Peptides against a protein of PDB entry 9IZ0. Designs and how they scored, part 261

Target 1, 345 residues: chain A of PDB entry 9IZ0
Amino acid sequence: ITCLGSNGHTYKQLVKGGNDDLRQDAVMEQVFEQVNGFLRSYRKTSQRNLSMRTYKVIPLALKTGVIEWVQDTIPLGEYLDSAHKVYHPKEWSLSTCRKLIAEKQMEDLETRLKVYDLVCRHYRPVFRHFFLESYADPVQWFTTQTNYARSTAVASVLGHVLGLGDRHGQNILIDKTSGEVIHIDLGIAFEQGKKLPVPECVPFRLTRDVVDGMGITGVEGVFRRCMEFTLETLRREEDSLLSVLEVLRYDPLFSWLISPLRRMKKQKMQLENFNQPESGNITTDASRDPKIQRNNVSGESEAERAILKVRQKLSSTLSVEASVGELIRIAQDPSYLALMFCGWS

## One batch from the design tools (peptide; made by RFdiffusion4, then SolubleMPNN)

Design b2_p24_7_s2 (from b2_p24_7, 14 letters changed)
Fold by OpenDDE base, seed 5:
Structure b2_p24_7_s2 (fold): chain B 345 residues (1-345), chain A 24 residues (1-24)
Amino acid sequence: as target 1 above (345 residues)
Amino acid sequence: AEPILSVEELPEKPSLAELAEELL
């Protein structure tokens, strides 16, 4: 839908209908706005304009709403697929890499590491080129690359703390004007990504292409320091953040669990990316509705466990530097990335 | 003056000096 604002500006809005609960996205955006308040209140984060980029979500009904259309964005995965074909035309296709990783999904870690290394050698990072192509002015290049590193740092800390899942290249937008990352489709939170058919094993997405976009310093400098300042802010505002999350405990509309429908949709997408289009009508007889064992794990008991995990992630048992160092290490560890659906880029 | 819905101020682009201090 195109709406004319009262300011005379035309806003594009996406009306999303179907099986996606936009209430979860709207609630997570409200949590991000509160976190942005904390980032603005703290000198070290405010001086760097650290924020989680948000977008407006207006839920209209249980499964319908209006999403603000983020103008001048591109999905990270769309850019990477296009750029890889341009800069590395002799390397493997994304489909070849996906196939090889997928064929070994049930194998041991050693075999999966060998395949991951093989894929990495035949699919090199290209995301540095986004900044080089998009910004002819050196000042704009530098500013946007810095904004990318900063926004990625905030999103990485906040994504870890809130346990945001499903952080694939189509759920991460790049703002072509600012270089900032915008996380979309927030329906997998509080470590529910570990319940996916391919469990998420990393705290946030820090793949080789995500690092390549940070330029010559990689994770060192801006990214690491901005993660540290963000985590320091969230540790200071722990009680405020937990109070915001406790409001969600009493929201009967907030789902602390991945919806069975979303889990099935992800399972189907992961399986369909395996099958070449053999025109075989696999009539998956919809009759095996896996009995919803509504194990009445009370949504309240899952909320309490989720809040407890947030508190544990904000613990001061380790220094901010040690905690960030470990998060960066784990997020880049081949032993975890080799287990991911797309850990190579 | 109609209330300009404050487009929440996009964080002001950090100065080149602040960016340099952050890369050093």
Scores: peptide ipSAE 0.007, ipTM 0.341, DockQ to the pose 0.021
Fold by OpenDDE base, seed 1:
Structure b2_p24_7_s2 (fold): chain B 345 residues (1-345), chain A 24 residues (1-24)
Amino acid sequence: as target 1 above (345 residues)
Amino acid sequence: AEPILSVEELPEKPSLAELAEELL
């Protein structure tokens, strides 16, 4: 729909209906706006205009709402699939890579590492070309690549601290005007991605293409420094951030757990979008619903556990530099990326 | 998306060294 704003501007609004919990998105966007307040208050982050790029979410009902349509964006995964076909037309298709990783999903780590390496050799990074193609002016090219590295650094720290999951290339938009990343579909938070059928083992998405977009310095320089300044800000504002999360503890509408329906939808989307041959023995033996004993781990106890994990991630036991260094190392570790659904791009 | 510019039409970009100095 197109809405006329009170400022006389027309805004395109995406009405999402169905199974997408827009209230989770709206709550996470509110948390990001509070964090953006902290980033504006701290000199090292404010001087670099560090922010989590937000979008307006208006929840109308359970699973229904209006999202601000971010104009002039492209999904990272859509760009990468198109660019890879242009720059590497003799390399493997994304579908071939996905198939090979999926065929080995139940194998040991050594086998999965060999397949991941093989996929990586036949699917080379291309995301550098986004900036090279989109910006003719050298200053705009440099500015937008810098904005990309900065926004990716903020999103990586926040994604780790808040335990954001489902960070696939369709849930990360690139703003074509600024080069900034925009994270969408925020309903997998507080490490609930580890409960997916393919557990998320990385703290944030730092695949070879995500790094390739940072230019020649890769993870060094802008990205690393901006992660450090962001984490330093969040450690200083720990009590403020935890107070914001405590408000959510008392929100009966906030889900600290991935819904079984969302888990099944994501599993189905992983099967459908990837042309996995129906290995016919998905016996939907729905009869073994594990009684997930709803251990009445009250939603309160899961909220408390989530807040404790956030506090633990903000711990000053390691320096900011050591903590960021370890996060970057883990996020790029082939032993984790080989376990991911799409760890090669 | 098709490339907006061919790789051959890319203007000469500043040296990576000059860009690295502005980032330090």
Scores: peptide ipSAE 0.005, ipTM 0.287, DockQ to the pose 0.017
Fold by OpenDDE base, seed 3:
Structure b2_p24_7_s2 (fold): chain B 345 residues (1-345), chain A 24 residues (1-24)
Amino acid sequence: as target 1 above (345 residues)
Amino acid sequence: AEPILSVEELPEKPSLAELAEELL
């Protein structure tokens, strides 16, 4: 739909219905707006215009809402698949890489590392070409690449602190005008991604293509410093951030647990990324419900655990530099990337 | 109360000098 705003501007909006609870996305966008207020209050983050790019989400009912249509964007994964075919036409297809990782998903770590290394040799990074193709002016090229590194740094710190999961190339948009990243589909928060069959092991997405977009300095330039300034701001505003999350603890509309339907959808998406569509009737033999003893973990006990984990991640026990250094190390560690469904790109 | 969607004006683009202080 197209809506006329009170400012006289027309906005394209997507009416989403049926399967997705938009209340989780709307709450996470509100948390990002509060964090953007903290980033504007400190000189080190404000002078660099550090922000999490947000999009408007209006939940109307259970599984129904209106989402802002983000103009001039492309999914990171769509760009990377297209660019890889252009720049490396003799390398393996994305489907071949996914198949090899999937065929070895039940093997030991040593075997999975060998397969990951083999896939990495046959699927090289290309994301630097986004900036080289899109921006002919050297000043515009440098500015947009810097905006990408800055926005990725903010999103990486927030992704770690808030335990945002399922960050893959289809839920990260690139703004073609600014070079900034926009994270969409925020329904896995507060480390609920660790409860998936393929658990999230990295604090944020820092794959070879995510790094290739930062240019010649990689993670050691603008990205590291902007992560440090963002984490410094969040540590200073710990009590303010925790107060925002405590308000959500008592919101009966906010679920601190991943919904069974969203969990099934994400599990299906993880599995479809591994399987070619063999037209085999997966008879959902509903009979293997593993009796996961539902310890009656009240939604309140999960909220308390989530807030405690945020507080632990904001702890000043290590310097900002040491904490960021360890996060960057873990996010790039092949022992974690080899366990992901798409850790090579 | 009509929700006034205030379009926050995009902050001014950082100067080349501020970008250079971020590279040093």
Scores: peptide ipSAE 0.008, ipTM 0.323, DockQ to the pose 0.021
Fold by OpenDDE base, seed 4:
Structure b2_p24_7_s2 (fold): chain B 345 residues (1-345), chain A 24 residues (1-24)
Amino acid sequence: as target 1 above (345 residues)
Amino acid sequence: AEPILSVEELPEKPSLAELAEELL
């Protein structure tokens, strides 16, 4: 829809209807706005204009809302699929890579690593070309690549701390004007991605294409330092952040657990992408296991566990540099990426 | 080379060292 604002400007709005609870996205966007307040108040992050790029979500009903239309964006995965066909037309298709990873999903780590390496050799990174194609001026190229590395660093720290899941290339938009990343579909948070059929085991998305977009320095420049400054800010503001999350503990609109609907949707989407026949042993009847009914883990107990995990991730037991170094290491580790749904791009 | 980021967009005038850290 197009809305006329009170300022006389026309705004495009996406009316999203369906099975996605936009209340979860709206709450996470509110958390990001609070964190953006902390980033603006701290010198090291304020100087660099560090922020989590947000978008307005207005939940209208249980399954309907208005999302602010982010102009001039492209999904990372859409760009990568298009660019890969242009720059590497003799390499494997994304569908071939997905199929090979899926066919080996139940194999041992050694076999999965061999398949991941094979896929990586036949699907090379291309995301650096986004900046080279979009920005002919060297100053604009440098600025937008810097904005990309900065925004990716903020999103990586926040994604880890808040346990954001489902960070695939369709849930990460790139702003074609600024180079900033915009994370969408925020309904898998507080490590609920570990409960997916393909468990998420990386702290954030730092695949080869995500790194290729950072330019020649890769992670060893703007990205690492901006992660450090962001984590330093969040550690400084730990009590403030935990207080925001404690308010959400009592929000009846917030779900600390992955909704059965989202889980089923993601299961279906994963099965469709894997071209796996419905092996009739996926009991969609989560209703029939009487053991699942007995853990009435109150939503409060899951909220308490989530907040405790956030506190643990903000712990000053390790230096900021050591903590960021370990996060970057884990996020790039082939032993984790080989286990992911799409760890190669 | 003029710093690509205008010092005027910063809430406080950074030192040249802070500008160098900001560009990196």
Scores: peptide ipSAE 0.005, ipTM 0.321, DockQ to the pose 0.014

Design b2_p24_7_s3 (from b2_p24_7, 13 letters changed)
Fold by OpenDDE base, seed 3:
Structure b2_p24_7_s3 (fold): chain B 345 residues (1-345), chain A 24 residues (1-24)
Amino acid sequence: as target 1 above (345 residues)
Amino acid sequence: SEPILSVEELPEKPSLRELAEELL
């Protein structure tokens, strides 16, 4: 649908129906708008226009809603697959890399590290080319690359603190006008991504291509400083942020657990991306019915554990610089990246 | 039907001077 705004501009909106509960996405966007309020109130973050890019989600019914159509965007993973074929046509295909990682998923860490290193040598970063191709003016190039590093820093801190999982290249949009990142499909929060068949072991996505987009400084300079200022703001506003999350604890429309349908959809997308033939003998060992694991954990006990983990991540026990330094180290650690579905790009 | 949504203007892009002071 197309709506006319009060400013006389026309906005495209996507009416989404079917299997995705948009209530979780709408609630996470509301949490980001509250955090954007804290970032605007603090001098170090407001002077840099630090924000989490949001999109409007209006849930209409169970599994039905209206989503803002974000114009002039591309999925990070779509750009990287296309650019890699252009700049490195003699390297391995994305499907070959995925297959090799999948074939070794059940092996020991040493074997998985050797396969990850082998994939990394045959699939080189290309994301710097997004900025070089899209912006012929040096000022526009520099501004958009800076906006990318800033928005990635904010999203990385929020992704860690709120325990956002499943942050793969198809769930990250790049705005072609500003260079900013837009995180979509927010139905996995509060570390529920660690319960996926392929768990995300990193605090946020900081793969070689995510770093290559930051230019010559990589994670140093703008990205590190903007993570520090964002974390400093969230530590100051800890009680305000926890009060917002306590409202969600009592919201009957918010699920602290991944929906069965979203879990099945993510599991199916992971299996399809592995090119594993449907070995039709998934013996439904009825003892592992995902219903039985749900009945023993009250949504309230998961909400309480989630809020306690947010409080622990906002702890002032370490300096902001030490905390950000450790997060950047873990997010780039090959021992975690080798365990991911796509940790090489 | 009344427009249900006000759109806030996107904040102005930071000046080249503010970008230079952030790199130093």
Scores: peptide ipSAE 0.007, ipTM 0.338, DockQ to the pose 0.035; fails the geometry check
Fold by OpenDDE base, seed 5:
Structure b2_p24_7_s3 (fold): chain B 345 residues (1-345), chain A 24 residues (1-24)
Amino acid sequence: as target 1 above (345 residues)
Amino acid sequence: SEPILSVEELPEKPSLRELAEELL
């Protein structure tokens, strides 16, 4: 739909209906706005304009709402698939890489590491080219690459702390004007990504292409420093952040658990991304809504566990530098990336 | 999607050092 604003500007809006819980997205966006308040109040983060990019979500019903269409954006995965075909036309397709990783999903870690390394050698990073081709002016190039590294650092810390899942290349948008990342589809939080058919084993997405976009310094520049400043801010505001999450604990409509329906939908999408679309109309008659007995009693115990994990991630037992160093190490570790659905790109 | 430029059409970009000298 297109809405005319009171300012006379026209805004595109996406109406989502069906099985996606837009309330989860709207709540996570509210948490991000509170965190953006903390980032604006702290000198080290404010001086760098550090923020989690947000978008407007208006839930109209349990599974229906209006989402802001973020203009001038491209999905990271759409850019990477297109750019890889241009810059590396002799390398393997994304579909070939996905197939090889999937065929070894049930094998031991050693076999999965060998296949991951093989895929990595035949699918090289290209995301540096986004900044090189999109910005002719050197100042714009440097500014946008810096904004990318900064926004990725904020999203990485916040994504780890809140346990954001499903961070695939289609759920990460790049703002073509600023170079900033925009995370979408926030319905997998508080480590519920570990309950997916392919469990998420990394704290955030820091694949080779995500790093390639940071330029020659990779993680050892703007990214690391901005992660440190972001984590320092979140540790300082721990009680404020936990108070925001406690308000969500008492929201009877907030789901601390991945819904069985959302899990099944993500499982289907993962399987359909492995099988080429044979045009077979599988009219799965989705008419039998199994009576989801929402045992309300399970939600409170999961909320408490989620808040406890957030507190644990904000612990000052290690320095900010040591904590960020370990997060960066784990996020780049082949032993974790080889277990992911798409850990090579 | 805007057409991705061919690798041959990308102008040689200044080094990070030249960029730092131009931004200072």
Scores: peptide ipSAE 0.000, ipTM 0.271, DockQ to the pose 0.016
Fold by OpenDDE base, seed 2:
Formats: structure tokens, C-alpha cells, sequence
Structure b2_p24_7_s3 (fold): chain B 345 residues (1-345), chain A 24 residues (1-24)
């Protein structure tokens, strides 16, 4: 829809209906706005304009809402697929890479690592070209690449702390004007990604293409330092952040658990990307609701466990530098990336 | 009263000096 603002300007908005609970996204965006307040109040993060890029979400009903249309953006995965065909036309297609990883999903770690390495050799990073193509002016190129590294650092720390899941290339937008990352589809939080059919094993997305976008220094420089400053700010504001999350504990509309419906939707999307369209009428007789063993884990007990995990991630037991160093190491570890649905790009 | 979607202005582009101080 196009809305006319009180200022006489027209704004594009996306109306989502029917299948997605936008309340989760709206609540997570409110948490990000509070975190952005902490980042603006702390000198080290404020001096660098560090923020989680947000978008406006207005839930209208249980399954309907209005989302701000983020102008001048592209999904990371859409750019990477297109750019890979241009820069590496002799390498494997994304579909070939997905198929090979898929065929080995049930194999041991050693076999999965061999296939991951093979895919990595035949699907090289290209995301550096986003900045080189988009900005002819060296100052704009450098500024936008820096903004990308900064925004990715904030999103990586905050995504780890809040346990954001489902961080695939279609759920990460790149702003073509600023170079900033915009995380969308926030309905998998508080480590519920570990409950997906393909468990999420990395703290945040730091794949080879995500690193290639940071330029020649990769993770060493702007990205690492901005992660450190962000984590230092979140550790300082631990009680403030936990107080915001405690408000969500009492929100009867907030889900601390991945919905069975969302889990099934992700399972189908993962499986449909594996199945060639064999013409078999799978009449999914929707009648067999698998008896959800309602383990009567009260929503309160899951909220308490989630808040405890956030507190544990903000622990000052390790230095900021040591904590960030370990997070970066784990996020880039082939032993974890080889287990992911798309860990190579 | 339609909600004024304030376009929060994109954070100001870091100065070339701030960028240089972040590379060093």
C-alpha cells in the first residue's frame, strides 16, 4: 500500500496477511530501538554511529500487519546469487552447491567437511563487488564498506545475545545507500534456531561472503572493534536490557518458543529445496496433527531460561576482546558452517 | 491522526577522519 503522511509525502508499506505473526518482529524491533538508545548513550558506540538498523512494524491482528517498505535494499542472498553468476560464471550454481550439501546432511562430520570444502572451492566469495560496483567515488566506497562492517558487527553481537535465528541470505537486506545490513523476519529468537530441523550452530552469520564484504581486512579491524564496543555497551547496560526482556515475560502475546507452525513451514521450505519437483501429488492430509506433546513447560519457564541465557552471554567472566575473539572463531569455524543449510556463502 | 512515520534520518556518514581513525 502507499500511505500519504501528514507531511504530504507518500510512503510505501508492505501489508502482510494470513501466515506470519508480525507481533514477534514488532517486539524484536522495539528491543532493537532500546538497544540503539544504549548505543547512542555510550561514547565508544555513539562516536561510530553504531546501531541495529530497524524497520517499522505495525501488527494489526494475530496474522496481519503493516511493514515499512525498506527502499533501496536488496536481500544479501539475491545479490550473491546474481553476482556469483557474473564474476564466477564457470563455478557451480547455488542449486548445485545446495544439492551436494543436502545429499550429505545425514553423513558424519568428516564427510560433511569434505563436501563443504569442495563446495567452497567451486563457489568463491563475491560480496566485495557490491561495494566496488555500487560506488565509483572512493570515499563513498570506503564509507559504505565501513558502514557495512559496523552494522554487521552490531547485528552479530545483538543477534548472538538475543539468540536470533534463521539468518539466511534472504533475511538479511543490504541498504544500497548506506551499506548497512537490515535484519528481517525476527520470529526465531532466544536460541530457538537450535530447534530447527537443521540446527543453527553458529552465534551469527559470518560466512565467507559476509566476510568478503568487509574488504581486505576481513574480520580484523572495523568489524572486530565494533563488535567489542557493542558488547562492552551491552554488558554495561545488562540490567537495562534484562528489564526490557522482563517486560516481554509478562506479554501474553510474545512467544518465547518457536511455533510448531513456523517449525513445520521451515521444515517444508528446507525439504522443498531438496526435492526436485517430482510430480507426486503429496496430498498432505493435514488431518494428522502430530500429538504435540505439550510438555507443560510453562511459557514463564522458557522466558526465564531465555533471560538467563542472555545474562550468561553478557557475563564479564571473559574480557570483551576474548569473548568477541571466540564468537568470531566459532562463527567462521568450518566444523559448524559445514552443518548449516548454507554455510559456504 | 495518521501515525507520522518519522523517517529517522540515516545516521550521518562517518567523516573521512573517523574512518581513518578506525583503520589505524
Amino acid sequence: as target 1 above (345 residues)
Amino acid sequence: SEPILSVEELPEKPSLRELAEELL
Scores: peptide ipSAE 0.007, ipTM 0.339, DockQ to the pose 0.023; fails the geometry check
Fold by OpenDDE base, seed 4:
Structure b2_p24_7_s3 (fold): chain B 345 residues (1-345), chain A 24 residues (1-24)
Amino acid sequence: as target 1 above (345 residues)
Amino acid sequence: SEPILSVEELPEKPSLRELAEELL
C-alpha cells in the first residue's frame, strides 16, 4: 500500500498477512530504538553514528500488520546468489552446497568439517563486489563499506545480547544507498534459535561473505572497534536495557518462546531446502500431545531466564576487547559454522 | 626592511590517522 503522510510525503508500506505475529517484530524494533538512544548518548558511539537500522512495524491484528517498506534494499542472500553466478560461474550452486551440507547433517563433526571445507572451496566469497559494483566513486565506496561494517557490528552485538536467531541471508537486507544492514523477521529472539531443528551455534552471522563485505581489513578495524564501542555502551546502560526487557516480561502479547507455528514453519522450510526424502526417521516428537508439553513453565520463568542470559552477556568479568575477541572467534569458527544451515556464505 | 615571510601555518589538516580514528 502507499500511504500519504501528514507531511504530504507518500510512504510505501507492506501489508503482511498470514501466520507471522508481527507483535514480536514491533517489540524488538522498540528495543532497538531504546538501544539507539543509548548509542546516541555516548561520544564513542554517537561520533560514529552507530545505530541498529530499524523499520516501523504496526501490528493491526494477531497475524496482520503494516511494515514500513524499506526502499532501495536487497536481501543479502539474493545478492550473493546472483553475484556468485556472475563472478564464479564454474563454482557450485547454492542448492548443491545446501544439499551436501544436508546429506552430512547427522554425521560426526570431522565429516561435517570436511564437507564444510569442500563447500567453502567450491563457493567463494563475493560480497565485496556489492560495494565495487554499486559505487564507482572511491569516497562513496569507502563510506558505504564503512557504514556496512559499522551497522554489522551494532547488529552483531545486539543480535548476540538479545539472542536474535534466524539470521539467514533473506532476513538481512542491504541498503543500496547507505551500505547499512537491516535485520528483519525478528520473531526468534532470546536464544530460541537453539531450539530450531538445525540449532544456531554462533552468536551472530559472521560468515565468509559477511566478512568479505568489510573489505581488506575484514573484521580487524571498523567492525571490531564498533563492536567494542557498542558493547561498552550496552554494559554502561545494562540497568536501562534490563528495565526495558522487564517491561516486556509483563507484556502478555510478547512471546519469550518460539511459537509452535513458527517452529513448524521453520522446520518445514529447513526440510524442504534439504530435499531429504521423508524416509529419515527424524522423530519429529510431534506425537507428544500438545497437552503434555504444556509444562507450566510459566511465561514468567522463561522471561526471567532470558533476562538472566542478557545480564550474563553484559557481564564485565572480561574486558570489552576480550569479550568482542571471543565473540568474533566463535562466530567465525568452522566447528560452529559447519553445523549451521548455511555457514559458508 | 626584509620581508618577514610569515608562513601562515595552514591549519593542520586532520591526519589520515585522526580521520581513520574518527572513522574507526
Scores: peptide ipSAE 0.007, ipTM 0.296, DockQ to the pose 0.009

